# Ledger of designs, part 50: peptides against a protein of PDB entry 3PBP

Target 1, 203 residues: chain A of PDB entry 3PBP
Amino acid sequence: LNEKDLNLILNKSLVMYESLDSTTDVIVKRNVIKQLQFVSKLHENWNSRFGKVDIQKEYRLAKVQGPFTINPFPGELYDYTATNIATILIDNGQNEIVCVSFDDGSLILLFKDLEMSMSWDVDNYVYNNSLVLIERVKLQREIKSLITLPEQLGKLYVISDNIIQQVNFMSWASTLSKCINESDLNPLAGLKFESKLEDIATI
Target 2, 203 residues: chain A of PDB entry 3PBP as posed
Amino acid sequence: LNEKDLNLILNKSLVMYESLDSTTDVIVKRNVIKQLQFVSKLHENWNSRFGKVDIQKEYRLAKVQGPFTINPFPGELYDYTATNIATILIDNGQNEIVCVSFDDGSLILLFKDLEMSMSWDVDNYVYNNSLVLIERVKLQREIKSLITLPEQLGKLYVISDNIIQQVNFMSWASTLSKSINESDLNPLAGLKFESKLEDIATI

## One batch from the design tools (peptide; aimed at target 1 D113 L188)

Design b2_p25_4_s3 (made by RFdiffusion4, then SolubleMPNN; from b2_p25_4, 14 letters changed)
Fold by OpenDDE base, seed 2:
Structure b2_p25_4_s3 (fold): chain B 203 residues (1-203), chain A 25 residues (1-25)
Amino acid sequence: as target 1 above (203 residues)
Amino acid sequence: PEKSVIPADEEKVLEAVGKKIEALK
């Protein structure tokens, strides 16, 4: 996930939001609003760190597209502010994990699948996954920064006020990578998506 | 270190990985 991708997600979410009307089911409205809220917070954070991103051009291009979705939605996190985003390589190919931190101390690890649009049925909000929640790690710390090292696969460094911690998710990411590269889902059966957390240094 | 982990929806993860696999073929 990069700046362009985030912008695209936001724009698609905006398009869906604008499509809501008085006949739209309450549950659908709520879900769309939640998605928009979440993505908007991410975008705001991104702009704060890297400067304002002009989303107007991308918005025009996204008018005919559906929104990105995170499945499942981390509902609790809609009440919190996204603080950092990072992309972690899990192999030497194109496979990566997206990590987002929140001001409640949560880290979410996301897998980016195919870009799909959200759809509405008469009674159901239908998810077409674009980002999948793999793991949520709640830290009892204020997260200041996320650092990745390209040479260290599947490792994320979390910087708080007084400590640097390492999140290592290669326990499951290696299998994930293998499954993708070998086109075999079997190794994922029964896999625990739980990262290892280690204190690295005191600041 | 203290942490709380919320488990993944395994079915959704599998589905997503499956989609990616198909897309790469």
Scores: peptide ipSAE 0.533, ipTM 0.895, DockQ to the pose 0.389
OpenDDE base, seeds 1, 3, 4, 5: peptide ipSAE 0.529, 0.529, 0.533, 0.521; ipTM 0.894, 0.894, 0.897, 0.890; seed 1 fails the geometry check

Design b2_p25_4_s4 (made by RFdiffusion4, then SolubleMPNN; from b2_p25_4, 15 letters changed)
Fold by OpenDDE base, seed 3:
Structure b2_p25_4_s4 (fold): chain B 203 residues (1-203), chain A 25 residues (1-25)
Amino acid sequence: as target 1 above (203 residues)
Amino acid sequence: PKKEVIPADENNVIAAVGKKIEALK
C-alpha cells in the first residue's frame, strides 16, 4: 500500500460515509464509520511523517463495488491510532500482505481480495470488502517503524524502543500464495494463521 | 518474546482468497 492507494481508500471511505442515511443497513454503517476512522488515523500519521497530502473528494458513477472496508475491523482498535503501514510480498507473482500497526502495540495483517477502484452507484449500493483481516499480533510495545525487504518474502521487521523483532508469516502465507497461484482453495482448510515472532537485535 | 496472536476466522480468509482467484481468471 502506497500513498496513492491510501488516498484512494480515504476518498472512497469519505464518499461512502457521506452516502450513509437512515435506510442504510446498520452493519454497513458501522463498517464504513470504522473504516473511515481507521483510514483517517492512518492518513494523519502518514502526513505527519511525509508531509500533508490534500485529498480531493471525487464522485464517480462506475461499477458498483460497494464500500472499501476491513472485514472484520478489530473493534478494540477503534480508539487507537494507526502508526505505520507496510506491504510485504509473499511471492514473486505480486501477491502481498498489508500490515498496519497501532499505538497500542498491535499489528494487523490484511489480505486484499479485490482491486481498489473509485466506483460508486447512487442507485445501487453494494457492500464489498476489499481488505480481509488475517491475523492480529499484539506486541505490547511502542512501534517506531516497520521495515520490509523485497528479497525476504513474508517477513516484517518491527522496530521498537529497544528491540528489532521479525514477524514471519510464511507459515500461512506460503499456502496462501500457492492457493492463489494454483487456483485451489483446498490447502487453506484447517490452516492456522499464526505468525512467528523472533527477536533480531537489541537497540 | 511476549506476544498475543489472534487469528481471524479461516472461513473469511478462504472466501477472500476465492474472490481473488476468481478475479484473476
Scores: peptide ipSAE 0.556, ipTM 0.900, DockQ to the pose 0.459
OpenDDE base, seeds 1, 2, 4, 5: peptide ipSAE 0.554, 0.554, 0.552, 0.555; ipTM 0.898, 0.899, 0.896, 0.898

Design b2_p25_5 (made by RFdiffusion4)
Pose (drawn by RFdiffusion4):
Structure b2_p25_5 (pose): chain A 203 residues (1-203), chain P 25 residues (1-25)
Amino acid sequence: as target 2 above (203 residues)
Amino acid sequence: SEVKKQLEMREKVGNYLRELQLEKE
């Protein structure tokens, strides 16, 4: 955990602690407070020279959160099954897109709009487990796998049956991160959220 | 806070995207 990232989760944790009011669900309040306490303890034991911190076994037992809401979910896909999931980096600030494969050779590019709180005990804990559809890409080929190269932002390799295709969504993803970082929604108006599809090779 | 503003913007982006995708229906 480098210094930049350590401070990022600390500040996110502080923003949520302040975001607490009385209507806030008791279970959620508990987790937010626990998150702040935990992230603070990490900050106290962080070894700056190695950029690392030890984590006791107690804090590693966490229960799953979900299911995430996928909004708006495409109606056709109720007849199909999700195949793969990939994570694609948009910028240098941990901003990402979640990609999911389906039986119909389709791809949904998702965005997480709500900040999650950490949770360890709570069963079936859902809260800000929210994803939003940005785009859907139909390749009409059998998608065997999804691959990413850390060196290339906003690009995803999709291995179909005899083709390796590259879905390139930096056309809109670059603007998306700018507005997130500049807190200005206007550049999103009129942007067509269409990814450049490109055949890389025959396999 | 810059982080707070970024998180609020992400919520606004989500709302915008949901409205845009529903309008395409």

Design b2_p25_5_s1 (made by RFdiffusion4, then SolubleMPNN; from b2_p25_5, 12 letters changed)
Fold by OpenDDE base, seed 3:
Structure b2_p25_5_s1 (fold): chain B 203 residues (1-203), chain A 25 residues (1-25)
Amino acid sequence: as target 1 above (203 residues)
Amino acid sequence: SEVKKKLETKKQVGKFLIEKQKAKL
């Protein structure tokens, strides 16, 4: 974590805090407030000169907020189980795609349309973790692992028993990135969300 | 702020994508 990343998290946390209103779920409110407090304290304790941050032990117990809601969830996947999750960067501005694999050999590519907060109570979940379905890719094989390379934007490597395949979604992700960064949705019109699948290596 | 604008854009993108999936059904 660098200072830039910390500032980004702080700003996001502030925006989330400012979005709280009377209609917001109590658990959401609590988690957002706690997250803001954590990030603010983290920011205060950031020593840019030494690259050190004093993180209180209490906050190290915080977990990623869940569960996630996938919308729409593909009906064909109702009877299958998620096996792997990966996050793929699509630009240098921290826009990302989430990929989930299933035991039927499917991949779903997902968009985070809402900002995620941390869960500060292990037993309590917040239901604002929205993931939107972009594409389903059917590999028809057992997926062992998902690998991403930070230097390779919009690429996911899928490892099965005998093959490594690359899923490349830069065909649409570049446009998506542009839309987000420029706050203009017009380029999404007519865009095909079709990823390219390529065999990379036989194992 | 730029951050707020980006977050709002993401919400709109999400809505767009949902509608696109509905249209396939």
Scores: peptide ipSAE 0.639, ipTM 0.939, DockQ to the pose 0.900
OpenDDE base, seeds 1, 2, 4, 5: peptide ipSAE 0.631, 0.637, 0.634, 0.631; ipTM 0.936, 0.937, 0.935, 0.939

Design b2_p25_5_s2 (made by RFdiffusion4, then SolubleMPNN; from b2_p25_5, 14 letters changed)
Fold by OpenDDE base, seed 2:
Structure b2_p25_5_s2 (fold): chain B 203 residues (1-203), chain A 25 residues (1-25)
Amino acid sequence: as target 1 above (203 residues)
Amino acid sequence: SKIKKILETKKKVGKFLVEKRKAEE
């Protein structure tokens, strides 16, 4: 999670909060409020020096389905905890991919088809298809941080204990971007959603 | 509007992706 991503999430959370009205379901309302509180707390606890935020506790409380209503949710990740989140731009517009890391060493790449909403109540899950699973990348290592560079489209840097790896998904994201911008889904047919993983540096 | 069209397209993309994942299971 970087500062830019956090700000974006914060802004979106604020927009969602502001959209609440008397017709809003009570559970939805509560979830949006909790989400805003969560994001605000993240912002407050932001470590600018290291670009790190400890979000494990909050994610655990909300379970893996917390800040990201992922559909379909990978069943194998149900018992694991989200550790990091990042937003990666895929074009010079507003199209982006969300990445979430888990403590099993997995990365999931997600598409935002709707505004992000989450369920905070264990007993009252509100289904919201705001994030759609694109790809799962298994790194099988402890992920310390996710870093994105605004000038590098479709690239995510994954920092582990001793290595920095790059996940490059422009192989499919360029097509996805085009489809969105041109309102034509035809190019998605046959598209392989497989990212490239490359070791960048040892640390 | 262009924005509306983009939003609609995103929804369609989402649906496409969901169906794709289901088909792969």
Scores: peptide ipSAE 0.609, ipTM 0.932, DockQ to the pose 0.549
OpenDDE base, seeds 1, 3, 4, 5: peptide ipSAE 0.603, 0.608, 0.604, 0.603; ipTM 0.932, 0.934, 0.930, 0.933; seeds 1, 5 fail the geometry check

Design b2_p25_6 (made by RFdiffusion4)
Pose (drawn by RFdiffusion4):
Structure b2_p25_6 (pose): chain A 203 residues (1-203), chain P 25 residues (1-25)
Amino acid sequence: as target 2 above (203 residues)
Amino acid sequence: LEEVRKQLEMREKVGEYLRELQLEK
């Protein structure tokens, strides 16, 4: 955990602690407070020279959160099954897109709009477990796998049956991160959220 | 801290905007 990232989760933790009011669900309030306490403890034991911190076994037992809401979910896909999931970096600030494969050779590019709180005990804990559809890409080929190269932002390799295609969504993803970082929604108006699809090779 | 707050608020606005855009299709 480098210094930049350590401070990022601390500040996110502080923003949520302040975001607490009385209508806030008791279980959620507990987790937010726990998250702040935990992230603070990490900050106290962080070894700056190695950029690392030890984590006791107690804090590693966590229960799953979900299911995430996928909004708006495409109606056709109720007849199909999800195959793979991938994570693609948009910028240098941990902003990412979640990608999911389906039986119909389709791809949904998702964005997480709500900040999650950390949770350890709570069963079936859902809260800000929210994803939003940005785009859907139908390759009409059997998608055997998804691959990413850390060196290339906003690009995803999709291995179909005899083709390796590259879905390139930096056309809109670059603008998306700018507005997130500049807190200005206007550049999104009129942007067509269409990814450049490109055949890389025959396999 | 305020910059992070503004980024988190913008992400919510981006999500709402995208939902409205997808439903209009």

Design b2_p25_6_s4 (made by RFdiffusion4, then SolubleMPNN; from b2_p25_6, 14 letters changed)
Fold by OpenDDE base, seed 1:
Structure b2_p25_6_s4 (fold): chain B 203 residues (1-203), chain A 25 residues (1-25)
Amino acid sequence: as target 1 above (203 residues)
Amino acid sequence: MEKVKEQLETKKKVGEFLIKRALAE
């Protein structure tokens, strides 16, 4: 974490807070407020020239958010198990794609359309865990691992038993990134969300 | 902050677009 990242987290938390109104669920309100308090405290301490940030107490009260919802979830994958997950950067502005592999050899590329938050002092709290399906890539291999390289935007390396394959989705991710950064959805019209699969090496 | 807010709204709209696309295919 750097100052820029912390500021972004703070701003996101503030936006979430500002979205609260009288109709918002009480549990949601509580969670958002607690997260904002935590992040604000962290931000305050970060700017301090003195001492280490003590977040131990607050962190122990926080929980990772529950399972993601994927929409739409491919019906064919209901009987299969997720095996790996990776996050791939698509630009230098923090836009990312989530990839999940399944034991049928499928990869799904997912978009985070809502901001995720930690759960605070509430058991089984789930809020903003939305993932949207972009593309399904069928490799028909047992996927052992997913690798990403920070310097290689929009590229995912898939390792199976005997081969390394590259999934390159910059053909559409560049447009997606632009749409997000410029707040213009027009370029999405007619865009083909088809990734390029290439064999890189045999192992 | 306003920029962040705008981006978040855009992401939401992107999600809606993608869902609609997926349902149309």
Scores: peptide ipSAE 0.633, ipTM 0.937, DockQ to the pose 0.906
OpenDDE base, seeds 2, 3, 4, 5: peptide ipSAE 0.630, 0.625, 0.627, 0.629; ipTM 0.940, 0.940, 0.940, 0.937

Design b2_p25_7 (made by RFdiffusion4)
Pose (drawn by RFdiffusion4):
Structure b2_p25_7 (pose): chain A 203 residues (1-203), chain P 25 residues (1-25)
Amino acid sequence: as target 2 above (203 residues)
Amino acid sequence: SHDEIIMNAVKRKAEFQKKVQEKAE
């Protein structure tokens, strides 16, 4: 955990602690407070020279959160099954797109709009487990796998049956991160959220 | 509409990121 990232989760934790009011669900309030306490303890034991911190076994036992809401979910896909999931970096600030494969050779590019709180005990804990559909890409080929190269932002390799295609969504993803970082929604108006599809090779 | 949903989702993330940047100062 480098210094930049350590401070990022601390500040996110502080923003949520302040975001607490009385209507806030008791179980959620507990987790937000626990998150702040935990992230603070990490900050106290962080070794700056190595950029690392030890984590006791107690804090590693966490229960799953979900299911995430996928809004708006495409109606056709109710007849199909999800195949793979990938994560693609948009910028240098941990901003990402979640990619999911389906039986129909389709791809949904998702964005997480709500900040999750950490949770350890709570069963079936859902809260800000929210994803939003940005785009859907039908390759009409059998998608065997998804691959990413850390060196290339906003690009995803999709291995179909005899093709390796590259879905390139930096056309709109670059603007998306700018508005997230500049807190200005206007540049989004009129952008067409269409990714450049490209055949890389025959396999 | 779909575009309204995207705008709202990004709005939420941008407002939250703004508060995070204020804390980084």

Design b2_p25_7_s1 (made by RFdiffusion4, then SolubleMPNN; from b2_p25_7, 10 letters changed)
Fold by OpenDDE base, seed 4:
Structure b2_p25_7_s1 (fold): chain B 203 residues (1-203), chain A 25 residues (1-25)
Amino acid sequence: as target 1 above (203 residues)
Amino acid sequence: SKEDIILKAVGKKAEFNKKVQEKQK
């Protein structure tokens, strides 16, 4: 963790804290407050010692992990089981798309609309994991794994029994990223959320 | 609609990021 990263985490934590209101879940409030306290302390120590501060595993930024809610959940997938999850960066500003695969061969591309706090109470933490459905991609094959490459924005590699396929969603993700970063939602009008699927290799 | 849901979600994130960016300055 460098100073830039720490500052970013601090600022995110502050924004999260400032967003708390009477409607916020009590557990979420508690976690956000704890996060802010921790990060603030870390920042103070950083400023005073000019040294690297090790963050314990328990205090790592929460990654998108289950349980999470998907809205809307595709009705067709009610009877199927999620098999894999991946997070794909769509820009250099930490905007990301979450992908979940199902045992019917479907991929759902999801947008995280809520920022998650660090997990401070693993057993009782109610994850602020709200995901919005953007697209469903039907591969109709058994998905063994999902692979992402950090240097390849908006690309997901899907490994099945005999083929590696690339899902490229930059056709819409670039616009999405721009909208987020520029706080201008106008470009979303008429945007088609259709990813490009390509065969990469036979295995 | 699906589009409305996405729009709302993106809006929330955009606002969040804007606030973060403002603090980054």
Scores: peptide ipSAE 0.543, ipTM 0.934, DockQ to the pose 0.883
OpenDDE base, seeds 1, 2, 3, 5: peptide ipSAE 0.538, 0.543, 0.537, 0.540; ipTM 0.933, 0.934, 0.933, 0.934

Design b2_p25_7_s2 (made by RFdiffusion4, then SolubleMPNN; from b2_p25_7, 10 letters changed)
Fold by OpenDDE base, seed 1:
Structure b2_p25_7_s2 (fold): chain B 203 residues (1-203), chain A 25 residues (1-25)
Amino acid sequence: as target 1 above (203 residues)
Amino acid sequence: SKEDIILEAVGKKAEFQKKVKEKEK
């Protein structure tokens, strides 16, 4: 963690704190406050001589890993089980798409609309894992793994029994990224959320 | 609609990022 990263986390924590109100769940409120306190303390004690601050454990707990809610949840998938999860960067900032695979061979591409706080009470923490369904891709294969490459934005590699397929969603993700970064939602109008599927290799 | 849900979600994220950026200035 460098100074820039710390500042970002601090600013995020501040924004989260400022968003708290009387309707906020008590556990969420507690976690957000604890996060702010912790990060503020780190910021106060920041010394370039020490270089690295290890907050990976706490940060890791804020990652999308489930349980999570999907809105809307595809009714067809109620009887199926999630098998894999991956996060794909869509820009060089903080925007990403979450992908979940199911045992029916479906992929769902999801957008996280809420920021999660670090977990300070793991056993009782209310996860702010709200995800919005963007697209369902039906592969009709047994999905073994999901692979992402950091240098390849908006691309997901799906490994099945005998084939590697690429899912490319930059056709809509680029617009999504732009909308987020520029705070302009107009380009979303009429946008088609259809990814491109390509066979990459037989294995 | 699906599109409306996405729009709302993106809007929330956009607002959040905007606020974060404002803290950085």
Scores: peptide ipSAE 0.570, ipTM 0.941, DockQ to the pose 0.871
OpenDDE base, seeds 2, 3, 4, 5: peptide ipSAE 0.568, 0.568, 0.569, 0.568; ipTM 0.941, 0.941, 0.941, 0.941

Design b2_p25_7_s3 (made by RFdiffusion4, then SolubleMPNN; from b2_p25_7, 11 letters changed)
Fold by OpenDDE base, seed 1:
Structure b2_p25_7_s3 (fold): chain B 203 residues (1-203), chain A 25 residues (1-25)
Amino acid sequence: as target 1 above (203 residues)
Amino acid sequence: SMEDIILEAVGKKADFQKKVKEKQK
């Protein structure tokens, strides 16, 4: 964590705060406010030894939000169990694709459309936890591991029993990234969300 | 449609990111 990252988190928290209105659930308001307060304090005390100690105490009170929801969830996967999860960068900014594997050999590629806050003094806090299904890739293999390389955008390596396969989704992710970064959705029209699958190595 | 869902999702993210960028200026 550096100053730039902290500023980003602060600005995200501010935007979240500013999105609150009279229709927002009270629990959500409370969490977003506490998030902002914490981040603001962290920012204020970034270079203070004393501030760091106090921040640590407060941070211990925060919990990671869960579970996530997937929309739409493929009906065929209701009977299967998720086995692995990976996050793949699609640009040098903040845009990512989430991949979840299942024990039927399926991969689902997901997009996080909403920003989440931490849970602050609220049990079972759930808000903005939705993931959008983009693509399902059926490998029909037992997936052992998912590997990503930071220098390789939009690429996922899938390790199964005897093979390493590469899933490359930059064919659509590049457009997605552009749309997000430029706030222009026009390029999404007619875009095919089909990843390229390639065998890399036999193991 | 799935396309509509994705479009909406991307739109939300784009809007949020735009607001964040504005705060960074």
Scores: peptide ipSAE 0.566, ipTM 0.937, DockQ to the pose 0.887
OpenDDE base, seeds 2, 3, 4, 5: peptide ipSAE 0.529, 0.530, 0.532, 0.530; ipTM 0.931, 0.931, 0.932, 0.932

Design b2_p25_7_s4 (made by RFdiffusion4, then SolubleMPNN; from b2_p25_7, 11 letters changed)
Fold by OpenDDE base, seed 4:
Structure b2_p25_7_s4 (fold): chain B 203 residues (1-203), chain A 25 residues (1-25)
Amino acid sequence: as target 1 above (203 residues)
Amino acid sequence: SKEDIILEAVGKKAEFNKKVKEKEK
């Protein structure tokens, strides 16, 4: 963790804190407050000592992990089981798409609409794991693994029995990123959320 | 609609990021 990262976490924590209101879940409030307190303390220590501060495992930024909710959940997948999950960066500003695979061979591309706080109470924490469905990609094969490369934005590699396929969603993710970063939603109008699927290698 | 849901979600994120950026200045 460097100073830039710490500042980012602090600023995010502050924004999250400031977004709390009477309708916010009590557990969420508690976690957000704890996060802010922790990060603030960390920041103070950083400023005073100019040294690396180790963050305990329990205080790591929450990653998109189960359980999570998907809205809308594809009705066709109701009876199927999620098999893999991956997070794909779409820009250098930490905007990301979440991908979940199912045992029917489907991939769903999801957008995280809520910022999650660090987990402070693992047993009782209610995660803001709300994900919005953007696209369903039907591969109709057993998906063994999902691979992402940090240097390749908006690309997901899907490994099945005998083939590696690339899912490229930059056709819409670039616009999405722009909208988020510029706070202008106009470019979303008429945008087609259709990813490009390509065979990369036979294995 | 699906598009409306996405629009709302992106809007929320955009606002969040905007607030974060404002704090970074």
Scores: peptide ipSAE 0.555, ipTM 0.937, DockQ to the pose 0.864
OpenDDE base, seeds 1, 2, 3, 5: peptide ipSAE 0.553, 0.554, 0.552, 0.554; ipTM 0.937, 0.937, 0.936, 0.937

Design b2_p25_8 (made by RFdiffusion4)
Pose (drawn by RFdiffusion4):
Structure b2_p25_8 (pose): chain A 203 residues (1-203), chain P 25 residues (1-25)
Amino acid sequence: as target 2 above (203 residues)
Amino acid sequence: SVEEVRKQLEMREKVGEYLRELQLE
């Protein structure tokens, strides 16, 4: 955990602690407070020279959160099954797109709009477990796998049956991160959220 | 900073709302 990232989760934790009011669900309030306490403890034991911190076994037992809401979910896909999931980096600030494969050779590019709180005990804990559809890409080929290269932002390799295609969504993803970082929604108006699809090779 | 992160998180919510409205059109 480098210094930049350590401070990022600390500040996110502080924003949420302040975001607490009385209507806030009791279980959620507990987790937000626990998150702040935990991230604070990490900050106290963080070894700056190695950029690392030890984590006790107690804090590593966590229960799953979900299911995440995928909004708006495409109606056709109710007849199909999800195959793979991949994470693609948009910028240098941990901003990412979640990619999911389906039986129909389709791809949904998702964005997480709500900040999740950390949770350890709560069963079936859902809260800000929210994803939003940005785009859907139909390759009409059997998608065998998804691959990413850390060196290339906003690009995803999709291995179909005899093709390696590259879905390139920096056309809109670059603007998306700018508005996230500049807190200005206007550049999104009129942007067509269409990814450049490109055949890389025959396999 | 706290305020920078706050503004980024609020913007992410606005982006999500905008995208939902756009996809439902």

Design b2_p25_8_s1 (made by RFdiffusion4, then SolubleMPNN; from b2_p25_8, 12 letters changed)
Fold by OpenDDE base, seed 5:
Structure b2_p25_8_s1 (fold): chain B 203 residues (1-203), chain A 25 residues (1-25)
Amino acid sequence: as target 1 above (203 residues)
Amino acid sequence: SVEETKKKLETKKKVGEFLIERAKK
């Protein structure tokens, strides 16, 4: 965690806080407030340079939010089990794609369209847990692991029994990144969300 | 800035909506 990352987290937390109104669920309000309090405290301590504050207690109070909702969920995968998950950066602005593999050899590429907070106050807190389906890649192999390399944007390495394959989705992710960063969705029209699969090595 | 962050988050939301609508076609 660096200053830039902390500032971004703080800004996100502030945006979430500012989005709260009289119609917002009380549980959501409390959770967002607690997160903002924590992040603000962390930010304050970071800037003060007058010493390290023990944030262990506060950190221990936070939990990862519950399961995601995938929209739409491919009907063909209903009876299959997710096996691996990976997050792949698509630019230097922290835009990312979430990848989930299934035991049928499928890989789904997902977009996180909503900001998800940590859970602070309530067990099994679920809010803004949305993941949007972009593409399904059928590998028809048992996927053992998913590997990402930080220096390789928009690339995912899939390890199966006898082969390492690269999934490259920069063909569409570059456009997606641009759309997000420039706040212009026009380039998405007509965009084909088709990743390239390449064999890298035989095991 | 907070405003820039807000704009980005709103854009992401719209992207999500776009992708969902695309899937319905």
Scores: peptide ipSAE 0.619, ipTM 0.951, DockQ to the pose 0.880
OpenDDE base, seeds 1, 2, 3, 4: peptide ipSAE 0.618, 0.618, 0.617, 0.619; ipTM 0.951, 0.951, 0.951, 0.951

